# Peptides against a protein of PDB entry 4N3Y: the designs that were tried, part 14

Target 1, 83 residues: chain A of PDB entry 4N3Y
Amino acid sequence: ETRDQVKKLQLMLRQANDQLEKTMKDKQELEDFIKQSSEDSSHQISALVLRAQASEILLEELQQGLSQAKRDVQEQMAVLMQS

## One batch from the design tools (peptide; made by RFdiffusion4, then SolubleMPNN)

Design b1_p9_7_s1 (from b1_p9_7, 4 letters changed)
Fold by OpenDDE base, seed 4:
Structure b1_p9_7_s1 (fold): chain B 83 residues (1-83), chain C 83 residues (1-83), chain A 9 residues (1-9)
Amino acid sequence: as target 1 above (83 residues)
Amino acid sequence: as target 1 above (83 residues)
Amino acid sequence: LLERLDRLE
């Protein structure tokens, strides 16, 4: 009876240990995943920010060009009117 | 000749404006994408953190259980040795 | 002349 009890407890101990090890592994995997995900997101965000900045520069250039073109048209029209 | 020149410049003006509008739209889309991506990442990270915390709690419980089981086995073995 | 230009736009 006592022997049987000991064996049962030994089994429980092994089962508990197995579960513990599994859980530890799972936790580590989750931590690694979080880390990787965060890094990936950070990189992507940075890249997109750079792209947005490039677009902003282009916008400014185009705005400047548009203004110049408008002035050019007006100037040419003035010449035409005087002809 | 001057007339042709004016018409050319008018075309250039329209083209520039079209490009400007397109670029503005693209910029906005990028900003929206960045925002959405950041929100999604934040939510996912938070969820995973909670999961990790739950695993940590379970780990502690299992560790405690394991310690108890070990003690129980030792106690029963002592009884057996005295029988 | 200007009117003619406007009509072409």
Scores: peptide ipSAE 0.039, ipTM 0.511, DockQ to the pose 0.010
Fold by OpenDDE base, seed 3:
Structure b1_p9_7_s1 (fold): chain B 83 residues (1-83), chain C 83 residues (1-83), chain A 9 residues (1-9)
Amino acid sequence: as target 1 above (83 residues)
Amino acid sequence: as target 1 above (83 residues)
Amino acid sequence: LLERLDRLE
């Protein structure tokens, strides 16, 4: 019966539309998640880069300090030997 | 006393070297963490992009299906009115 | 399009 077929198609159309809307929402949520995750990761990476750079500066200072300390020890040893 | 001063400097040198080695290890661990985190995030983003693209394809199919269903309903209604 | 479809339903 044609009328029953039309009603069935209308139901199918509603169901398809509901699924479409749900999928559109899911897609948007995924895109938002990707964007947010990317931004969060970028911020975290930036923070870690800054920390690594701070460590680099400290390492350079320590290396210079060690070199100076070594020289100072050597100089004092030389003085001790001369005395 | 110069000898005591030399011994003190040697101790300070050892302590500084220990700290340097520790800091170097920490720096390397941070760099490894950044690299791994970046790769993991990249993989996750790629997976989500693929999922979003799959959703896009599904949405296009659903839209086409809905358009066809609409046409079918309209055609059947026209037939019903003509009969 | 969806609005017009809803009117058809």
Scores: peptide ipSAE 0.074, ipTM 0.532, DockQ to the pose 0.017
Fold by OpenDDE base, seed 5:
Structure b1_p9_7_s1 (fold): chain B 83 residues (1-83), chain C 83 residues (1-83), chain A 9 residues (1-9)
Amino acid sequence: as target 1 above (83 residues)
Amino acid sequence: as target 1 above (83 residues)
Amino acid sequence: LLERLDRLE
């Protein structure tokens, strides 16, 4: 019967619409999550890069200190040999 | 005494070298971690982007289905009114 | 759902 077919089609339309709305919501949540996650990761990586740069500066200072210490030891050894 | 001063400087040199080696190791570990973390995040984001694209395709299909369903309902209603 | 619609047509 046509009446029953119309009712069935109306139900299918409602089901399709419900699925569409659900999927649209899920997609939006996924996009928001991706955006937020990407921003958070970017900030984290930037912070770690800054820390790595700080370590580089420290290493340069330590290398200078080691070079100076070696020179100082050599100078003191020379003085000792003169005594 | 110069001898004692030399021994002290040698100790300071060893301590500085130990600190340098430790810092170099820590820096390398940090760089490796940043690289790995960045790659992992990139892969994760790529996978999520693909999933979002799949959702987009599904939404397009659902929209087509809804449009067709609406047309079908209208056609069946027209038939019903003719009966 | 789409398959069901196709069957109804």
Scores: peptide ipSAE 0.094, ipTM 0.526, DockQ to the pose 0.017
Fold by OpenDDE base, seed 2:
Structure b1_p9_7_s1 (fold): chain B 83 residues (1-83), chain C 83 residues (1-83), chain A 9 residues (1-9)
Amino acid sequence: as target 1 above (83 residues)
Amino acid sequence: as target 1 above (83 residues)
Amino acid sequence: LLERLDRLE
């Protein structure tokens, strides 16, 4: 009967609409999650980059200091040898 | 003493280098993780988009069917009234 | 002694 078919289709329509709305909501939540996660990770990477740069500067300063220290030892040895 | 200073600086240099290498490694691992996570999420979003599109098509088909069913009921009522 | 210093680098 047509009346029964209408009622069935109305139920199916409501079910389909609920599924559509649910899927759209889930998609939006996932997009928001990805965006937030990416931003958080970007900040973390930036922090690590700064840390690496600080370590690099320290390395260069220590290398220069080590080279100077070596020269100082050599100079002291030269003075001792002259004595 | 200069000799002791050299040894101290050498230790510091090694420590700084180890820290630099560790930081660079951690940065690379994080970048790889972000890339992989983003790709995985993109695939998931695409799947949800397809699901939403399928639901939308179903909704439209059901709406058309419902409209037709309503017209069929009205036509049947008109026939009954004429009898 | 200088040779020993060179070995430290």
Scores: peptide ipSAE 0.056, ipTM 0.489, DockQ to the pose 0.011

Design b1_p9_7_s2 (from b1_p9_7, 4 letters changed)
Fold by OpenDDE base, seed 3:
Structure b1_p9_7_s2 (fold): chain B 83 residues (1-83), chain C 83 residues (1-83), chain A 9 residues (1-9)
Amino acid sequence: as target 1 above (83 residues)
Amino acid sequence: as target 1 above (83 residues)
Amino acid sequence: LEERLDRLE
């Protein structure tokens, strides 16, 4: 009968609405998660960039030191050979 | 002595270079992870959006059905009261 | 949506 059909449709409508609200909530939570995860990862990447830059500076300093040390050894050897 | 200093600097240079390469690799892996995670999440969000849209369509259909069913019941009652 | 549903019920 029509009244039973109305009650059935009302139940289905409530169920559909609950599902819609749940889905919208889940979507929002996922978007928030992505945003937060992206921010956290961005911070981690930034830290790694700084670390890499520090290592690069150290490498440049060490390379210069190595080159200088090599030159100093060569100069000392030259002096010893000349004396 | 200078030769020992050169050897020490060479070792330090190798260690610094290894650390730099490791850091650069880790950074790249993290960027790749973020990219992949973002793509996966985007796909999941898209699926949820489609699900929400389907639920919205169903809700609209059910609302229309409910309204029609309610009208039909009212019309039937009116006919019964008039007869 | 809930308010609209409540009016329909």
Scores: peptide ipSAE 0.081, ipTM 0.498, DockQ to the pose 0.019
Fold by OpenDDE base, seed 2:
Structure b1_p9_7_s2 (fold): chain B 83 residues (1-83), chain C 83 residues (1-83), chain A 9 residues (1-9)
Amino acid sequence: as target 1 above (83 residues)
Amino acid sequence: as target 1 above (83 residues)
Amino acid sequence: LEERLDRLE
């Protein structure tokens, strides 16, 4: 019967619409999640970059200090040899 | 004593270098993670988009079917009224 | 019948 067919199609339409809305919502939630996750990660990477730069500066300073300390030892030894 | 200072600075240098290397490694791992995560998410979103499109097509087809079914009911009723 | 169908839509 055509009436029964109409009712069936109406049910199918509602089901399809519900699925569409659900899928669209899920897509939007994932897009928002990716955006937020990317931003958070970007901030974390930036923090690590700054930390690496700080470590690099420290390394350079320590290397210079070590070189100077080595020279100081050599100078002290030279003084002792002259005495 | 200068000798003791040298040894101290050498230790500090090693520690700083270890920290630098660790930080650089962690940064790289995070960059790789973000890249992979973004790619995976992009694929998931694309799949959801396709699913949404499929649902949209179904909705349109069902709407057309429903409209036709409604017309068919009306035509049947008209035939009955003429009999 | 049309009124009944409209209520279903």
Scores: peptide ipSAE 0.046, ipTM 0.490, DockQ to the pose 0.012
Fold by OpenDDE base, seed 1:
Structure b1_p9_7_s2 (fold): chain B 83 residues (1-83), chain C 83 residues (1-83), chain A 9 residues (1-9)
Amino acid sequence: as target 1 above (83 residues)
Amino acid sequence: as target 1 above (83 residues)
Amino acid sequence: LEERLDRLE
């Protein structure tokens, strides 16, 4: 019976180790996935931030241009009123 | 010796099971982290996309306004030239 | 642990 018990325990131990190895592998895959996903997301977010900043600069330029154009129109209208 | 071997195997089995449980817990924590991180990133990206779209609309409006202002100035200058 | 198991097999 003791011999049979040893064999049973050996089998159980092997099974436990197999499961452990599988779980460790799965964990590693998840870590790799997290790393890759984080990098991808970070790059995407950074690109969007830069794009938004570029758009902001352009908006400011257009606003300045519009303001200047408005002033120019007003000046010309003033000249017309003086004639 | 067989008895001692049984005891040794029992100890090893317990150790393996302890490690397995720990690894399984760690895996679960990683899964939870991935889920949370993905949701957070998705929300952030979506917000940035919407913001970029809003900026684009405003840019187009400003461009149209600038173009119209330019035309108005040109028309007024033409009137001045006729006087 | 695996090395120890291999020695028992």
Scores: peptide ipSAE 0.165, ipTM 0.449, DockQ to the pose 0.007; fails the geometry check
Fold by OpenDDE base, seed 4:
Structure b1_p9_7_s2 (fold): chain B 83 residues (1-83), chain C 83 residues (1-83), chain A 9 residues (1-9)
Amino acid sequence: as target 1 above (83 residues)
Amino acid sequence: as target 1 above (83 residues)
Amino acid sequence: LEERLDRLE
């Protein structure tokens, strides 16, 4: 019966709409997740880069100190040899 | 005593070298971590982008289906009204 | 002297 057909189609339409809305929501959540994840990763990477740079500076300082210490030892050894 | 001074300086030199080596290792580990983290994030983002695209396709299909269903209902209602 | 110092390390 046509009436029954109409009712069936109306139900199908409602179901389709519900699914559409759900999918739209899911898509938005995924987009938001991607955005947030990217931002978080970017911040973390930046922080780690800064840390690496700090370590580089420390390495340079240590290298300089090592060189100086070596020179100091050599100088003291020379003094000792002259004694 | 000069001899004691030399020994002290030699110890300091060794300690400095040990610290240098440790710092070099730490730096390398940080660089490796950054690299790995970036790669992992990139892969995850790519996967999520693909999922979002799939959802977009589904949305389009659902929209088309919804439009068709609406038309079908309208047509059936017209038939009913003519009865 | 250097050798003597090395032995003490």
Scores: peptide ipSAE 0.033, ipTM 0.502, DockQ to the pose 0.010

Design b1_p9_7_s3 (from b1_p9_7, 3 letters changed)
Fold by OpenDDE base, seed 2:
Structure b1_p9_7_s3 (fold): chain B 83 residues (1-83), chain C 83 residues (1-83), chain A 9 residues (1-9)
Amino acid sequence: as target 1 above (83 residues)
Amino acid sequence: as target 1 above (83 residues)
Amino acid sequence: LEERLDALE
């Protein structure tokens, strides 16, 4: 019967609409999650980069200090040997 | 003492280098994680988009069917009334 | 879309 068919189609239409809205909501939530996750990760990477740079500076300073200290030891030894 | 100072600086240098290497490794791992996560999420979004599109098509088809069904009911009622 | 759906009911 046509009347019953209409009622069936109305139900199906509502169900389809609900499904569409749900899917769109899920998509939006996923997009928001990705955006937030990317921003958080970007900040974390930046922090790690800065830490690495600080360590690099320290390494360079220590290397210079080590080289100088070695030279100082050598000079002291030379003085002791000629005394 | 200079000699002891050298040894101390050598230790500090090694520690600094280890810290630098660790930090660089952690950074790389984070970058890899972000890349992979973004790719996975992109695929998930694409799937949801396709699902939404499918639901939209269904919705349009159901709407058309509903409209036709309504017209059919009206036509049947008109025939019944004039009989 | 919802408005169109409501109009059909």
Scores: peptide ipSAE 0.078, ipTM 0.499, DockQ to the pose 0.019; fails the geometry check
Fold by OpenDDE base, seed 3:
Structure b1_p9_7_s3 (fold): chain B 83 residues (1-83), chain C 83 residues (1-83), chain A 9 residues (1-9)
Amino acid sequence: as target 1 above (83 residues)
Amino acid sequence: as target 1 above (83 residues)
Amino acid sequence: LEERLDALE
């Protein structure tokens, strides 16, 4: 009976070791995945931030251009009225 | 000509605004995704860590049990030899 | 210990 118990415990020990090893591997893979995913997404966000900044600059330029164009139209109209 | 330029600039301004808004939205969505993904994965890792710790404890218990079982077998054999 | 052992089966 004790011999059978030893064999059973040995089998269970192997199973537990396999499970532990698998769990540790899975944990490491998940940590690596999170790290990689975070890095990739961070790069993507950075690219989008740069794009947004470029668009913001363009918007400011267009706004200034629009304001200037409006002023130019008004000036042209004023000249025509004085002519 | 200046009037046409104003209209063109207005259109471009709208387009730029739309692009900026879209880019900002996309950025925010990505940030939210990373945050959520990181939280979910962190929880999963924590669960796996707990499982690994439980398995480690079990392994130690099984090892102790195995050692004890081995000693018990040896003691039984010794008693039989002395009988 | 037995409960943990049963969980491994």
Scores: peptide ipSAE 0.096, ipTM 0.493, DockQ to the pose 0.022
Fold by OpenDDE base, seed 4:
Structure b1_p9_7_s3 (fold): chain B 83 residues (1-83), chain C 83 residues (1-83), chain A 9 residues (1-9)
Amino acid sequence: as target 1 above (83 residues)
Amino acid sequence: as target 1 above (83 residues)
Amino acid sequence: LEERLDALE
């Protein structure tokens, strides 16, 4: 009886250990996935931020051009009125 | 000549304004996309973190079980040796 | 005894 109990417990021990190892692996995979996901997202966001910055520069240039064009029109109109 | 120049400048002004409006829209869309991407990633990461935490709890339980099983085996073996 | 138990892991 006691011998059989020992054998049973040894089996349980092995099973528990196997499950533990499996779970440890699963946990590690999840942690790695989290890390990778975060990094990928960060890179994507960074790229988009740079693109947005480029657009901002273009907007500033366009605004300057628009302002100049408006001034030029005003100047030419003034010349016409004085002629 | 001057009149023609004014007309040309007025056209240029309209074109510049149209381009400006377009670029402003594009910029806004990019900013919205960045925000959405960040939020989506954050939610995904949070879910995975919770899953990892659940796995951690399971690991702790398994470790406790393993330790107990080991002790039980030792105890039963001791009984056998003393018999 | 302990060595035998460690071998199970």
Scores: peptide ipSAE 0.062, ipTM 0.515, DockQ to the pose 0.015
Fold by OpenDDE base, seed 5:
Structure b1_p9_7_s3 (fold): chain B 83 residues (1-83), chain C 83 residues (1-83), chain A 9 residues (1-9)
Amino acid sequence: as target 1 above (83 residues)
Amino acid sequence: as target 1 above (83 residues)
Amino acid sequence: LEERLDALE
């Protein structure tokens, strides 16, 4: 009957709408998650990059120190041989 | 004594070199970690983006279905009222 | 019925 058909269609419409709303919510949650994750990762990576840069500076200082120490040893050896 | 000084300097040099080597290794490990983490994150984000896009398509289909269903209900209501 | 139908959108 037409009446029953209308009722059936109304039910289907409600069900479809419910599904749509759920999917919309899920999509939004996904977008929020992606955004947050990306920001967190970006910050973490940036921090690690800075740390690496600091290490690089320290390495350069150590290298310079080693070079100087080597020179100092050589000089002391020369003095020893002359004395 | 000069001899003792030389020996001391040699020890210091060895210690400095050991520290340098360790730091170099640590730096390399950090760089590798950053690279790997970045790649992993990129892949994960890309997958999530694709998932979001798929959801968007489904939402559009649902919306179209809802619109059609609404029209169908309206038509059936019209028939009902005419009968 | 129309009111309920409109509420679905």
Scores: peptide ipSAE 0.075, ipTM 0.515, DockQ to the pose 0.015

Design b1_p9_7_s4 (from b1_p9_7, 3 letters changed)
Fold by OpenDDE base, seed 3:
Structure b1_p9_7_s4 (fold): chain B 83 residues (1-83), chain C 83 residues (1-83), chain A 9 residues (1-9)
Amino acid sequence: as target 1 above (83 residues)
Amino acid sequence: as target 1 above (83 residues)
Amino acid sequence: LLERLDALE
């Protein structure tokens, strides 16, 4: 009986070890995934921020263009009225 | 001629304004996307961190269990040798 | 710990 109990405990120990190894692997994979996900997201966000900044510059240019165009229209109207 | 020029400039102004509005919308969408992406990623990372922490606790429990099992096996072996 | 445990198995 005691011998059988020892063998049973040995089996349980092996099973526990297998589970431990699996869990360790899973934990490591999760940590790696978190790290990679964070890096990927950071890179993506940075790229999109740069794109948004480019759009901001374009908006500023367009705003200036619109302002100038408005002034040009007004100037041309003034010329027309004087002609 | 001047009249035609004014009309042309007015058209250009309208076109520029349309482009400005489109670009403003695009910029806003990008900003919203960045914000949402960051929030989603943050939530996902937090959830995975919690999962990893749970795994850490399980690992500690398994390690203690394995240590105890080892001691139990040794104890049972000692009993067997004395029997 | 694991190595010592494996030695017992």
Scores: peptide ipSAE 0.078, ipTM 0.535, DockQ to the pose 0.017
Fold by OpenDDE base, seed 2:
Structure b1_p9_7_s4 (fold): chain B 83 residues (1-83), chain C 83 residues (1-83), chain A 9 residues (1-9)
Amino acid sequence: as target 1 above (83 residues)
Amino acid sequence: as target 1 above (83 residues)
Amino acid sequence: LLERLDALE
């Protein structure tokens, strides 16, 4: 019966529309998650890079300190030998 | 006393060297962590992007289905009216 | 002693 067929198709249309709306929402949430995750990762990486750079500065300072200390020891040894 | 001064400086030099080596190790570990974290994040983001793309395809299919269903309903209504 | 100091660098 044609009328019943129309009613069935109308139901199918409503179901399809509901699924579409749900999928659109899910997609948007996924995109938001990806964006947020990327931004969070970027900030975290940047913080760690800054920490690494601070360590690099410390390394340079320590190297200079070692060189100076070595020279100081050598100078003191020379004084000792001349005493 | 000069000899004692030299011994003190030698100790300071050893301590500085130990600190340098420790800091170098820590820096390397930090760099490795940053690299691994970045790679892991990249892979995770890529997987999520693929999922989003799959959802996009589904959305397109659903939209086409909705359009077809709408046309089918309209055609059936026309038949009903002509019966 | 100087050799040991050089080894630290």
Scores: peptide ipSAE 0.093, ipTM 0.522, DockQ to the pose 0.016
Fold by OpenDDE base, seed 4:
Structure b1_p9_7_s4 (fold): chain B 83 residues (1-83), chain C 83 residues (1-83), chain A 9 residues (1-9)
Amino acid sequence: as target 1 above (83 residues)
Amino acid sequence: as target 1 above (83 residues)
Amino acid sequence: LLERLDALE
């Protein structure tokens, strides 16, 4: 009986160890996933920020052009009034 | 001729303004996308962190159980040696 | 940008 108990406990020990190793692996995979996910997101966000900045520059240029165009129209109207 | 030039410039002004408004909209959409993307990622990361923490707790419990099982086996072996 | 405006002419 005692011998059988020892064998049973040895099996339980092995099973527990196997489960432990599995859980450790699962945890590591989760940590790696978290890291990769954040890195991927960070890169995507950075790229989009750059795109937004480019659009900002374009907006500023368009605003400048619009202002100039408006001035040009006004100037031409002035010429018409004087003629 | 001058009248035609004025009309042309007025058209250019309208076109420039339309493009400006379009670009402003595009920029806003990009900013909204960036915001939403980061929020979604943050929530996902938080959930995964919680899962990892749960796994950590399980690991600790398993380690404790494993240690106990090992002690139990040793105790039973001692009994066998004494009998 | 001015070049683009000129192209619209």
Scores: peptide ipSAE 0.095, ipTM 0.526, DockQ to the pose 0.017
Fold by OpenDDE base, seed 5:
Structure b1_p9_7_s4 (fold): chain B 83 residues (1-83), chain C 83 residues (1-83), chain A 9 residues (1-9)
Amino acid sequence: as target 1 above (83 residues)
Amino acid sequence: as target 1 above (83 residues)
Amino acid sequence: LLERLDALE
């Protein structure tokens, strides 16, 4: 019966719309998650980069200090030998 | 005493070297972590992008189906009114 | 759902 067919189609239309709305919501949530995750990762990586830079500076200072210390030891040994 | 000074300087030299080695190790670990984290994030984001694309395709299909269903309902109602 | 719609056409 045509009447029954119409009712069936109306139901299917509603179901399709419900699914569409659900999927739209899911897509939006996914996009939001991706955006947030990317931003968080970016900030974290930036912080790590800064820490790495600090370590690099420290290493350079330590290397310089080590070189100086070596020179000082050599100098002191020379003095000792001359005394 | 010069002798004692030399010994002290030798100790300081060893300590400086130990600190240097430790810092070098820490730096390397940090670099490795950054690299790994970046790769992991990249893969994860790529997977999410693919899922988003799949959702987009599904949405397009649903929209098309919805439009067709609407047309079909309208057509059936027209037939009903004419019967 | 889409398959069912197609079946009615």
Scores: peptide ipSAE 0.081, ipTM 0.525, DockQ to the pose 0.017

